# Ledger of designs, part 147: peptides against a protein of PDB entry 8BZL

Target 1, 228 residues: chain A of PDB entry 8BZL
Amino acid sequence: SYDRAITVFSPDGHLFQVEYAQEAVKKGSTAVGVRGRDIVVLGVEKKSVAKLQDERTVRKICALDDNVCMAFAGLTADARIVINRARVECQSHRLTVEDPVTVEYITRYIASLKQRYTQSNGRRPFGISALIVGFDFDGTPRLYQTDPSGTYHAWKANAIGRGAKSVREFLEKNYTDEAIETDDLTIKLVIKALLEVVQSGGKNIELAVMRRDQSLKILNPEEIEKYV
Target 2, 242 residues: chain B of PDB entry 8BZL
Amino acid sequence: SRRYDSRTTIFSPEGRLYQVEYAMEAIGHAGTCLGILANDGVLLAAERRNIHKLLDEVFFSEKIYKLNEDMACSVAGITSDANVLTNELRLIAQRYLLQYQEPIPCEQLVTALCDIKQAYTQFGGKRPFGVSLLYIGWDKHYGFQLYQSDPSGNYGGWKATCIGNNSAAAVSMLKQDYKEGEMTLKSALALAIKVLNKTMDVSKLSAEKVEIATLTRENGKTVIRVLKQKEVEQLIKKHEEE

## One batch from the design tools (peptide; made by RFdiffusion4, then SolubleMPNN)

Design b1_p17_4_s3 (from b1_p17_4, 10 letters changed)
Fold by OpenDDE base, seed 3:
Structure b1_p17_4_s3 (fold): chain B 228 residues (1-228), chain C 242 residues (1-242), chain A 17 residues (1-17)
Amino acid sequence: as target 1 above (228 residues)
Amino acid sequence: as target 2 above (242 residues)
Amino acid sequence: GELSPAEVLEEARRRAA
């Protein structure tokens, strides 16, 4: 029996389940991405890890491949599914095409996956938005965003989650060529942007940086405090 | 609100998965399960609610399941759902062992089940599993481990945690008394009894109402054992004397 | 027969592919 269609058009042409999935994203912890000149930076609001929780298992920034990483806002369990599928695709691409994925390619893959879940019978949309950053093989830094609908766009800087509006307003005002002139300034910009919505400084921020020809680096709290 | 309660797991206008939340609410009424990580082992302690004298002695505890030689779990929630998920855990672990000729890493087993749980929240014609699990295990990568998973498919690693009835109070007590880096299995057992004594709605804690399993390493092998009733009685007695 | 939980996941993956 075909599973009942869950995501259907309203009389006014809205896909309510997609819109409601976007509301789930808005309840998620804030994530920010910034593209610098030779660096990409992801920052996420670190929800206070419960005293007895293992911090290792509370990560909102993950590598998809050596040249691509992702932050998300929304349903963590949904995110795992997307991350795993994306990782498989990255490896498959390396095997079949003999080159790493472009950031746009893997973003499009994720976007297509999300879109299918908005159209397939018996499936609800993914309750996640993602910021996908990395470097193309030519060394160009890239930042993309996807939402539950499966739309995606390239950005210089963007934010998702509960504090996204405030963070975006900050970035719109403060993202300049001077503000991203150096790697350190770019990192500082991300931290300042997150501090618009995150209290108590570096302790509540997870920060990841990827520089050209370098692997993803997760900054420790002490490293973050140096930029505050 | 009611329109979303009767259908397959879908988003509410506010972005909530009510069927998942309701499953979690159901778990809040289930028997208490505790997990505590120590330096030299990890334990599960579970409330036994069904004390029927006529029940055939199950070889393994009613609420604690051995998954493989290196892992066990406890369940809070719908028993039938728990049986399905624990069986699935065993199958996943066995398939991995056959494929790779080594035991499945603890977190990989947890994530595999969590992906299943998530699927039951996303695909039509399915309801969420009304079960939370605590997992204890040992592997060569991270040593002794404790995980918790919920109906959404979320999971996390813990030093100590609780699911089921009065879990919030139990977690509060664990936060107060858990000594990071200094926790021995002996002290963990004592802590488990202390917490259960306060969180179980019983006038007096009895060994018949508590199941405890420990996971240790002996001579390079994982040992999972359920404590005998007499051992639990001694732990309770010791607690009462303090 | 009813699909096992793992089979449900696999079917879901197949349909999503």
Scores: peptide ipSAE 0.067, ipTM 0.643, DockQ to the pose 0.024
Fold by OpenDDE base, seed 2:
Structure b1_p17_4_s3 (fold): chain B 228 residues (1-228), chain C 242 residues (1-242), chain A 17 residues (1-17)
Amino acid sequence: as target 1 above (228 residues)
Amino acid sequence: as target 2 above (242 residues)
Amino acid sequence: GELSPAEVLEEARRRAA
């Protein structure tokens, strides 16, 4: 009976609605994040844009602030809600604290939001995981992941969505200090990782790069193909 | 007693939102609605199913709604839900105009409604809206635009798309015949008739069963026009002669 | 009175805040 509209513990201590939300994430397009020395890179599997669809409306990488961006896997509509709230919080923080958010701060905010939706009566969990990357005010690159439960951790590299297992296995083997020695090598690592699950090369990858003291840059397909 | 609202949309074990999927199923039984973007305009074409002789002359399209001076939409799904959402779109557009003294950008209006739709899929005591919408509009940022939204609160921009009955078949036909970069409003109208003739559950396409609206720019102003029955008849006749 | 769709969204935002 799906009538139990409340995220409740099972007798064995499981939160079924959270676990089921994680299954929704696994159906999402693959996203990968890598922290380099002075760069953070996000890559997402492009769903074959329907021939008649406008690509500008199909973005899975978005800026939360000038120093923070996010990729997600799972329910796009749920993600939009999280993104909007995170953006408001980033601006509010700038007004109240007079500094931009740290990547950890905004991740914790998003995680707390997600967690509240796992405890609140009459709410379902968010069906999204997110990779949040950026630079702290001290210039330190950061990568965080959060899931539907509201759990979050810092990572050197990680992946979410349908191909996440294969991508993570690749990263575990290939993420070395040598592999991230330069910005170009870091970008190449992300592309190679995504190619484990994406069939046709640079045309099916969305790639975003943030460098220290620079804005988010989305690479065009031609720029991506140079790394393949 | 906090009534455990048994009506909350929840995830299945497979990570599916069945209430949203069931709402989408309800839309599949609705009349066909098409949207086509052209270089010089954008159009909506919708199936009119309720032709009752006793209906007072519906001066306005049953399925196509003007939202503001720069936008219109068509609806597929539950009529009562559609009425609520179309009213909300008008209110959002009006509030924006009052606040900013300029028309709301097309995508912002679509997004605002999609956030409402999403809320009805996440919060207790509510069911998803059983409605998909096509939006046509013009703004200074992107020019002519076509959007589609569904019960989940997802949306996308399109060059051409279809919702309602036989939408998958219609989309397939649009993909075959849509000429990117060369689409005029005239050719778009012809394409709309061609697709509707094949996808509508009617024995013969007639002007009384089809509503068409065009959105164009004339002298720096947006013009939203519902085609007269005679104009639709001419389009059908032209298609039959080809 | 029944909340409008926009009010439902606003209430949802308030409760989440």
Scores: peptide ipSAE 0.095, ipTM 0.638, DockQ to the pose 0.023
Fold by OpenDDE base, seed 1:
Structure b1_p17_4_s3 (fold): chain B 228 residues (1-228), chain C 242 residues (1-242), chain A 17 residues (1-17)
Amino acid sequence: as target 1 above (228 residues)
Amino acid sequence: as target 2 above (242 residues)
Amino acid sequence: GELSPAEVLEEARRRAA
């Protein structure tokens, strides 16, 4: 009898499979998100790419739509499933509603998807947390986080993955209106936050920036070094 | 070896649904939620546990959800499960309104969700929802109402009740202090603060850690209001002075 | 597609029927 991967309650009221999925997230590479005034920034710890691995294949920051991007921590294969479904939903929304999704809408969609995988027999939870950033149609920058359970919240700044605690502690101390007054300061805040847990400076950081009415821009290492 | 009866739909030899009981155990560890029915209104009071500096949403209500113009609920248990169920409640209420051109009666909305909860205990190879709900509402049939539902799909109407952490102690206090027929909304608010102060594992009750919503009738309309922190502070202060 | 809670109820009713 294949123990169908069943997310069930323990006698003490815990969903062990969800908790274990959260542990998988904690082992993932660190990701950070910050909402500025007119900018959203995602930063991710670069894993040492194997010398022969194509760097293009290891994108930890993905566009969901023109106005929304996502970083994740945890199982890359699981993330791919979530990303693909989210992209389909974004396109479907554009076709049916004739407007881009709000960041909240797509976050709720992803959260609902994750939740359903925690309550269906034969399915395990997704082993990922995600930071979802973007702009609503009205130009409001947004940052959301989701976890394996399907919970989601809006944040000014947050972090996920192995270094998340240290990064969050840094952000709690340093996220001020002054620290996000400009786009450049917001980018610097993300870099400084990641440097709390990432060794060897800007070479091990991937940064994505989305400004109001602009497409997602992934910064190259040289651009990152200008902020360090 | 307690075989975690991994099958959600199997009775124990003793006739128990372990997964439902375990879901209820999960709820017992959740933040406390109170409901109190008064003659002139009904209220929900809930513990806030997640106070984070970096949260963007001013959670006016972490645990209290407006369902429609005449109903609200409070949730104890798994947040993601709660989000699914509260969304379903809103959808059911909206579908009813569209179909019948009148608001859904409170008990019918509660029953509809309870049928869903029950189905998750009996069919579909799914786990129970790890959520209990308190519902407050008004309808033309029964006036102000308070209901409680659990993961099994059972529900009941209450004059006062509690779910979540220390719920048994809270219910005991409510039984002692609830005065039938004499409960004003003001008295109910005072009682809620009294009970929360005793049941929350905090050294001092603060307005930051408590959410309160009231449902009243004004000029033939239902008014659902979340109390401001300042109002909650005043209630706490009054309690400390007594 | 993943069933909504309402769809789960409908499926349960169909099976009981």
Scores: peptide ipSAE 0.082, ipTM 0.574, DockQ to the pose 0.116

Design b1_p17_4_s3 (from b1_p17_4, 10 letters changed)
Fold by OpenDDE base, seed 5:
Structure b1_p17_4_s3 (fold): chain B 228 residues (1-228), chain C 242 residues (1-242), chain A 17 residues (1-17)
Amino acid sequence: as target 1 above (228 residues)
Amino acid sequence: as target 2 above (242 residues)
Amino acid sequence: GELSPAEVLEEARRRAA
């Protein structure tokens, strides 16, 4: 009989499946998020697309709604499930509440979803962490991170995935009010942070920017190179 | 033994619920939370472990949650589980308020959540919540109150108690120093600092590592206040001078 | 859909009755 209890406490009080899901995240490509004054920026390590692979299919940054986007580290298939549910919730919220979700709201939704998958038999935790960025209706930029356990916090800047430690160390040193004084400086900060762990410069970085009252913009490689 | 570890909520041959015990073990490694009931108020004091420079300052408290206008709680254990339970507490309180047009009595809110916790220990396909809670509140029935609940769904009222890391030592200290009937909120705050200083695995207690909330009554209204870092620093300094 | 904690309790009560 397949042990239906996937996520149980160990004798020493550990939820091993959650911890192992966190290990899956650590194996994922690096993602970085930075909240500026009037901008939010997501950067991800771009894996070399195989010559015959459609570049459109390898996106690690996705919109959840017009005002919210997400980057993730870990299992891409798991991320797809979370993204789809989050998108449905964003749409549902618009229909029922007549306003877009706050970044906190949708983060909490995702976090709650993840938590439930850590407490239900027959389900394993999601092997993903996510950086969720966007603007609240009042124009406040937000950055949240959530992990496989369903925890979430608001951040000024954060990183997830394989290179997260190095990137966080960089951000802890370099994230200042001066470093985010302008949109361009904020973008530059993200790029510099990613370059701590990404080889071969701007070609291996996917960068998305959301400015106040603007849609998500994915920067092309040429635009990224301007900041390098 | 292992067969009972793999299933979420079954009795061992010895009548033990291992998953509940293991959840309690997880809580034992969590940051310390302390509650003290005074004559003129009640407080929660909690260890803050998540000190990151890049955290957005908007976080009011890591471990202390306002539930409604008359109640707050602190959590020891799994943060994600805590978030689910604190949200549920808020929903229960809101539903009660809407139904009865009065705030939910403190013990009723605690009991309602404890029933949920218990269900997660009895209903197949669920694991226990890896969380213990301290509740502080005021109601017209019993005045200031302090409760503790655990993963089993058990709860109790307390004059002073502690959950999380080194909770047993903290409780022992509270038993020694708690003066029944003479505890002011001021004295309770001092006692909280004293206990945390001895029970936290930190060389020196700093204000950045301690969260304190007080619940008082002012002009017939409940006031829940999280102490500012400067206020906590003053309490620590005062303790060091004694 | 996944049940809320309150819904889990209600379901548990229904099954116990």
Scores: peptide ipSAE 0.108, ipTM 0.556, DockQ to the pose 0.109; fails the geometry check

Design b1_p17_4_s4 (from b1_p17_4, 8 letters changed)
Fold by OpenDDE base, seed 2:
Structure b1_p17_4_s4 (fold): chain B 228 residues (1-228), chain C 242 residues (1-242), chain A 17 residues (1-17)
Amino acid sequence: as target 1 above (228 residues)
Amino acid sequence: as target 2 above (242 residues)
Amino acid sequence: GELTPAEVLAEAAARAA
């Protein structure tokens, strides 16, 4: 049945469905992640929440566990599947290994999941990239990025989604040891990076901060405006 | 491109899922469904298009379904798909109740179905469900709630929203007239009639063409009530007198 | 045979339990 071969190699060796899933990511709202010295920060472009929409149900930054957070770009429904599976794995790891997952471990798990969906008959790739941040048990801050292919890498800073190129260019120029010397400076760097592509200031930014031995904190608009 | 219009949902070169988009387009041709959240309740209002005089049973509610004691939904799209999804919602809610000895939280029921919808957009040999749903409910966590879900498996909570025919126009009207924090169920009912009168492709709004259900709390219990035709007639009459 | 979407979800839930 030809209907089973969703992701196949082209004659020139391309996996078109993976490439097209990357295009879905590029249409997603911009997300940025930055690793500081003792902090990790995620920022996401807020699409104008429809006036009648409940903001609680429009979150692009979520906790996978107490020590790991994720932002994504691309298909929201696809992201929910990945998030749910990652959360289950985080809890399973705590039960079986008696320690929280490392950020690398859960990233590898997500990457492997994505890769399987590029190789399995009757499945299309996930239309998402993700920024995964958190702290390892030793207190080391980590940032990873995954794409629809199932590749993953560690980063100091990165961006995904429609404005990713501009944000990355900004980060390449402005990410210095001085720029991340303090938690506040690190937060400011993320906000400045997002403002390269987000119009109308702090009201259109979702910002999350995780400090060492602290849970994920979502900043309110007033807190964000203090850094602008 | 026709090659991406196959039954198997795949990405286009532009990263679009055309089968999902086409399912959403099909829903745009379905009868209008409204949901409005009030301080003291939540309502669904749905267009009834097929009034067959020869139907033996006056389906008091063709488009509004009770899911459990605390939740109801309305559907826009393919009837057969709607029946399957509505049945699944009931089963999920029942299984949860049996397992946990408490009603399923509203958002959890919505997300469970949305994950099914999403799966039908990702797995081969399946097409997306050609159905959008509005959910109304009450739970101890968030009180009165209104949700919308689409064929992609995406969902959101709303103060007021619309699916089906002329949904964009309806949403625009709701944005103009919805008074946040001051919305009573009475005012919500009036607003529903106002919006339906403008969005339905009918020359005159009649009670036979509209189904309305309200969800309220009475004595610590959820009450889901489908309005009688006479009650709907009175609402329409009041609107015409204004 | 390939699992239906419902079966995939059921399997995922079973792994979580």
Scores: peptide ipSAE 0.007, ipTM 0.585, DockQ to the pose 0.020
Fold by OpenDDE base, seed 5:
Structure b1_p17_4_s4 (fold): chain B 228 residues (1-228), chain C 242 residues (1-242), chain A 17 residues (1-17)
Amino acid sequence: as target 1 above (228 residues)
Amino acid sequence: as target 2 above (242 residues)
Amino acid sequence: GELTPAEVLAEAAARAA
């Protein structure tokens, strides 16, 4: 009998399936998020795309709505499920509430979805953490993180995936009001943070920028190299 | 390999619900939360464990949640489970308000959530919530109230209680120092600091590691206030001077 | 879809009725 994936407590109070999902996240490519004054920036470590793989197919940064985007670390297939659910919710919210979701709202939705998968029969936790960035309707930039447990918090800056510790340590030292004074400085901060764990310069970094009242912009390698 | 009976929380041969007990064990490792009922108010005091420089300061409280205008709660255990339950509390309270055009009585809100907790211990394919809660509130029926609930769906009213790490020691201290009928909010705050200082595995209690909320009545309205760091610092300083 | 706690209770109530 295939042991139905059930997240149960251990005698010492651990949810092993959640912990193991967190280990899956730690094996994922590094993602970084930084909230600037009027900008949010996501950076992701590019996996060595096999020369023959279409670069278009491996986007680790995706839009959830016009005002919200997400990067993830962990299981790509799990991420697709979460992204699709989140996109549907964003559209549903626009239809029912007549306003776009707040970044907190959609984060809470994703977090609740993840939590439910830690408490239902026959389901395993999602093997993903996510950085969710965007702008609220009032123009406030937001950054949230979620983990496999369904926990979420707001951040000024954070990182997830295999290099997250080193990147967080860098951000803790270098995130200042001066370092995010301009959009360009904020972008530069993200690049510098990723370069702590990515050896091959701008070519192995995917960057996405969202400015207030602007759509998500994915920077091309040439644009990234200007900040290096 | 103790086959964690991955099935529905079932009774052991000894009549124990191991998944509930294991959830309670998880709570025992969580940060300490205190509740103290006074004559003129009620308070929650909670250990703050996550002090990260990069956290967005917009977070009013890590462990204390406002439920409605008349109630707040603190949580010990799994944060994600706590978020789900606190959201449910808010929904229950809001539904009641809409249906009856008056705020939900404190105990009724607690019982409604406890029924949910219990269901997750009884119905197939669910695990218990790894969360204990302290509830503070005011209603016209019983005035200021303090409740505690656990993963089983059990609850009780308290004059003072503690959940989380070193809760047994904290409860013992509360029993010793709590003066029934004479407890002011001011004395309750001092008692909370005293107990936290001894219960938290920290060499020195600091205001950054403590969250305190008070619930009072002012001009016939409930006021829920989270103490500012400076206020907590003053309470700690006063305790150090005694 | 995964039931919310409220939905679980509603389903339980419906089964008990």
Scores: peptide ipSAE 0.007, ipTM 0.474, DockQ to the pose 0.124
Fold by OpenDDE base, seed 3:
Structure b1_p17_4_s4 (fold): chain B 228 residues (1-228), chain C 242 residues (1-242), chain A 17 residues (1-17)
Amino acid sequence: as target 1 above (228 residues)
Amino acid sequence: as target 2 above (242 residues)
Amino acid sequence: GELTPAEVLAEAAARAA
């Protein structure tokens, strides 16, 4: 059975372990990314933090560098490995090239890492998709998406995880130049998109905003409620 | 599906890691371990199942391990796996201390081990560790801390939590009785006894079947202490009188 | 989307059911 082997081709040319890793992603909490004019926004479905759990340790949006942040869907432990590798690469790039990474560069690095884990018989694929957002040095906002296969593409807006289909359908209808005309409208678009799959309002959303020449800001619940 | 449990940890068609799930199931049958964070300290309470009079005195405890001067952990699951992981924790902490001349921050130690656990779920020729851990510690960044990690390499910080046998029931009780912001170490100890008394499959809770460690700060130093049997007996007696 | 151990077990239980 080809599905029992660590990442081998099926007779029809499929990598079952990659497809199954994609199923793990589909079970993950929904994440949304939107590129505005001068802003990038990540939103994640906040799982109800168990009573007595420290919310500090339950984060799905993380900085990779000062100019790049990432949200993910899928296996959290797998994501941590990818995040750590990406952070090291961002720092290495600053030291060796004397410039911060472009969002495309770090996306390609992550994609290549994922791809290598799909090709080795001694490894399983990463059970994560990622939305990677940030600003290039020229101030251009970027959004990329990666999947367990190691593919990546640039997006205006995208979603990953269990509610991704519904969120994407919403974004396809509502992502217009008018909808992203201002930073606040862009944030509102992300919140509205997440509300398609999240039942309770601002309390169940984690939202991160990066504006041009500004650091990543994670919005508190009160700030999120102002946009609902 | 049983079809995926006989080999290296791989994804099922449904995106599940059955070997990790089975490791977690094995932990569900292990002795109960509790962790409770208080304002003035943090504690671990663990069920002691192997009460053999002929066992040599374990220096610290059967299920609670000192990791460094600022951290301890308790384990639920396969003893051999626990020994490997606790040794690795000590090594990581020592290497950090040697490299930076400062104690490793609590969360960094937890994450370092969790990365190892994760690797054993991802790399060929390895199986997941059949162990969950509770970590207690103090550092200058966050003060007193309680963490839980599982075979997947996931972790989280907690005010109170439980692993092992009847963990779900224990967590439910902790949610009911834990007073956020008002928890003293004394009240935490009483709560630990209360929860263990209800979750352990024993007719009467005895001090010989319970290990408790506290982590406190005294004169700017971390103090990790395993309670003496007499102290545990007093806690049990107080609970029985309430 | 983190499945907590509890969620993994709950999902497993739901499937066994």
Scores: peptide ipSAE 0.016, ipTM 0.611, DockQ to the pose 0.464; fails the geometry check

Design b1_p17_4_s4 (from b1_p17_4, 8 letters changed)
Fold by OpenDDE base, seed 4:
Structure b1_p17_4_s4 (fold): chain B 228 residues (1-228), chain C 242 residues (1-242), chain A 17 residues (1-17)
Amino acid sequence: as target 1 above (228 residues)
Amino acid sequence: as target 2 above (242 residues)
Amino acid sequence: GELTPAEVLAEAAARAA
């Protein structure tokens, strides 16, 4: 008999497979998201790219649409499934509603997808958390976080993955209106937050910036070092 | 930890997918496959373990599969799983060609299969595929390409990599000897022989135990060819003379 | 029955939809 994956309640009301999926997330590379005034920034711990690996194929930050991007922690293959479905939904929304998705809308879609995988027999939860950032059509910057359970919340700043606790503690202390007063200060805040858990400076950080009415920009290592 | 080993698609308390890890372990015992990207081509080199004199001369490489006119792959792991996945790759590529009247981009084909692999790690009643693949190809977007995929559905692009038995040692040698930006197909072939000679734990490398395929561009067309035994013998001889 | 890889993917897609 093929052991079907089943997410069931424990006697005390826990969904162990969801909790264990959260442990998979904690083993992932650290990702941080910060919402500024007119900017959203994602930073990810760049795992030492194996010598001879093509860096192009090691992307931790991806666009879901022109106005939305996502970073994740956990199982990369699981993330790809979520990303692909989210991209399809973003395009479908543009075709049917004639407007881009709101960041909340696509987050809710992803969250609902994850939730279904926690309730359906024969499925395991997705082993990923995601930071979803972008701009709504009104120009409002947004940051959302999702976990394997399918819960989601809006954040000013958050972190996921191995170093998430330390990064969150840093952000709780240092996220102020003054610290996000400018785009450059917001970027600097993200870099400083990641440096709490990343041993070697700008070389081990992937950083993506989305400004109001601008496309996603991935910063090169030289650009990152200017903020260090 | 052991209580989760029999369950195909569940997380351990530590967030591990044991069936995926065990599939990867099984691949570590499979025959060695190498891929090397050069400026003027890309190659696969694979260990032949099953040399039975009674096997009909398989005119086609046992471990290297042509996927379409622009792509080939090599497999380390369970042969039956390999056959299923290589057939699926061919079908995906064919469907794309029929739909768009152009060849599928290399990374898209790799990704499509990786999504299937991932599904077999997530849906109940399925086990992971016990195979890793190396893909070589050419497309108009990125030129010559080399990819590796594993049972989890993860993939990456590489300049040179190895899967199967002694892959860690092979990768170490590739890292040492691979000359970035200066790699010709000729030098890549020599490197492949050098690495295989050390990795296959054989006193003497023979052409019978090695399959090599090259992918090149000639007159604006992709050419995939399996090297003849005599060509492989010449490469081995040249290596022994150096 | 054991679904083919394509069938598994199709089921996954149908569940997305």
Scores: peptide ipSAE 0.013, ipTM 0.597, DockQ to the pose 0.023; fails the geometry check

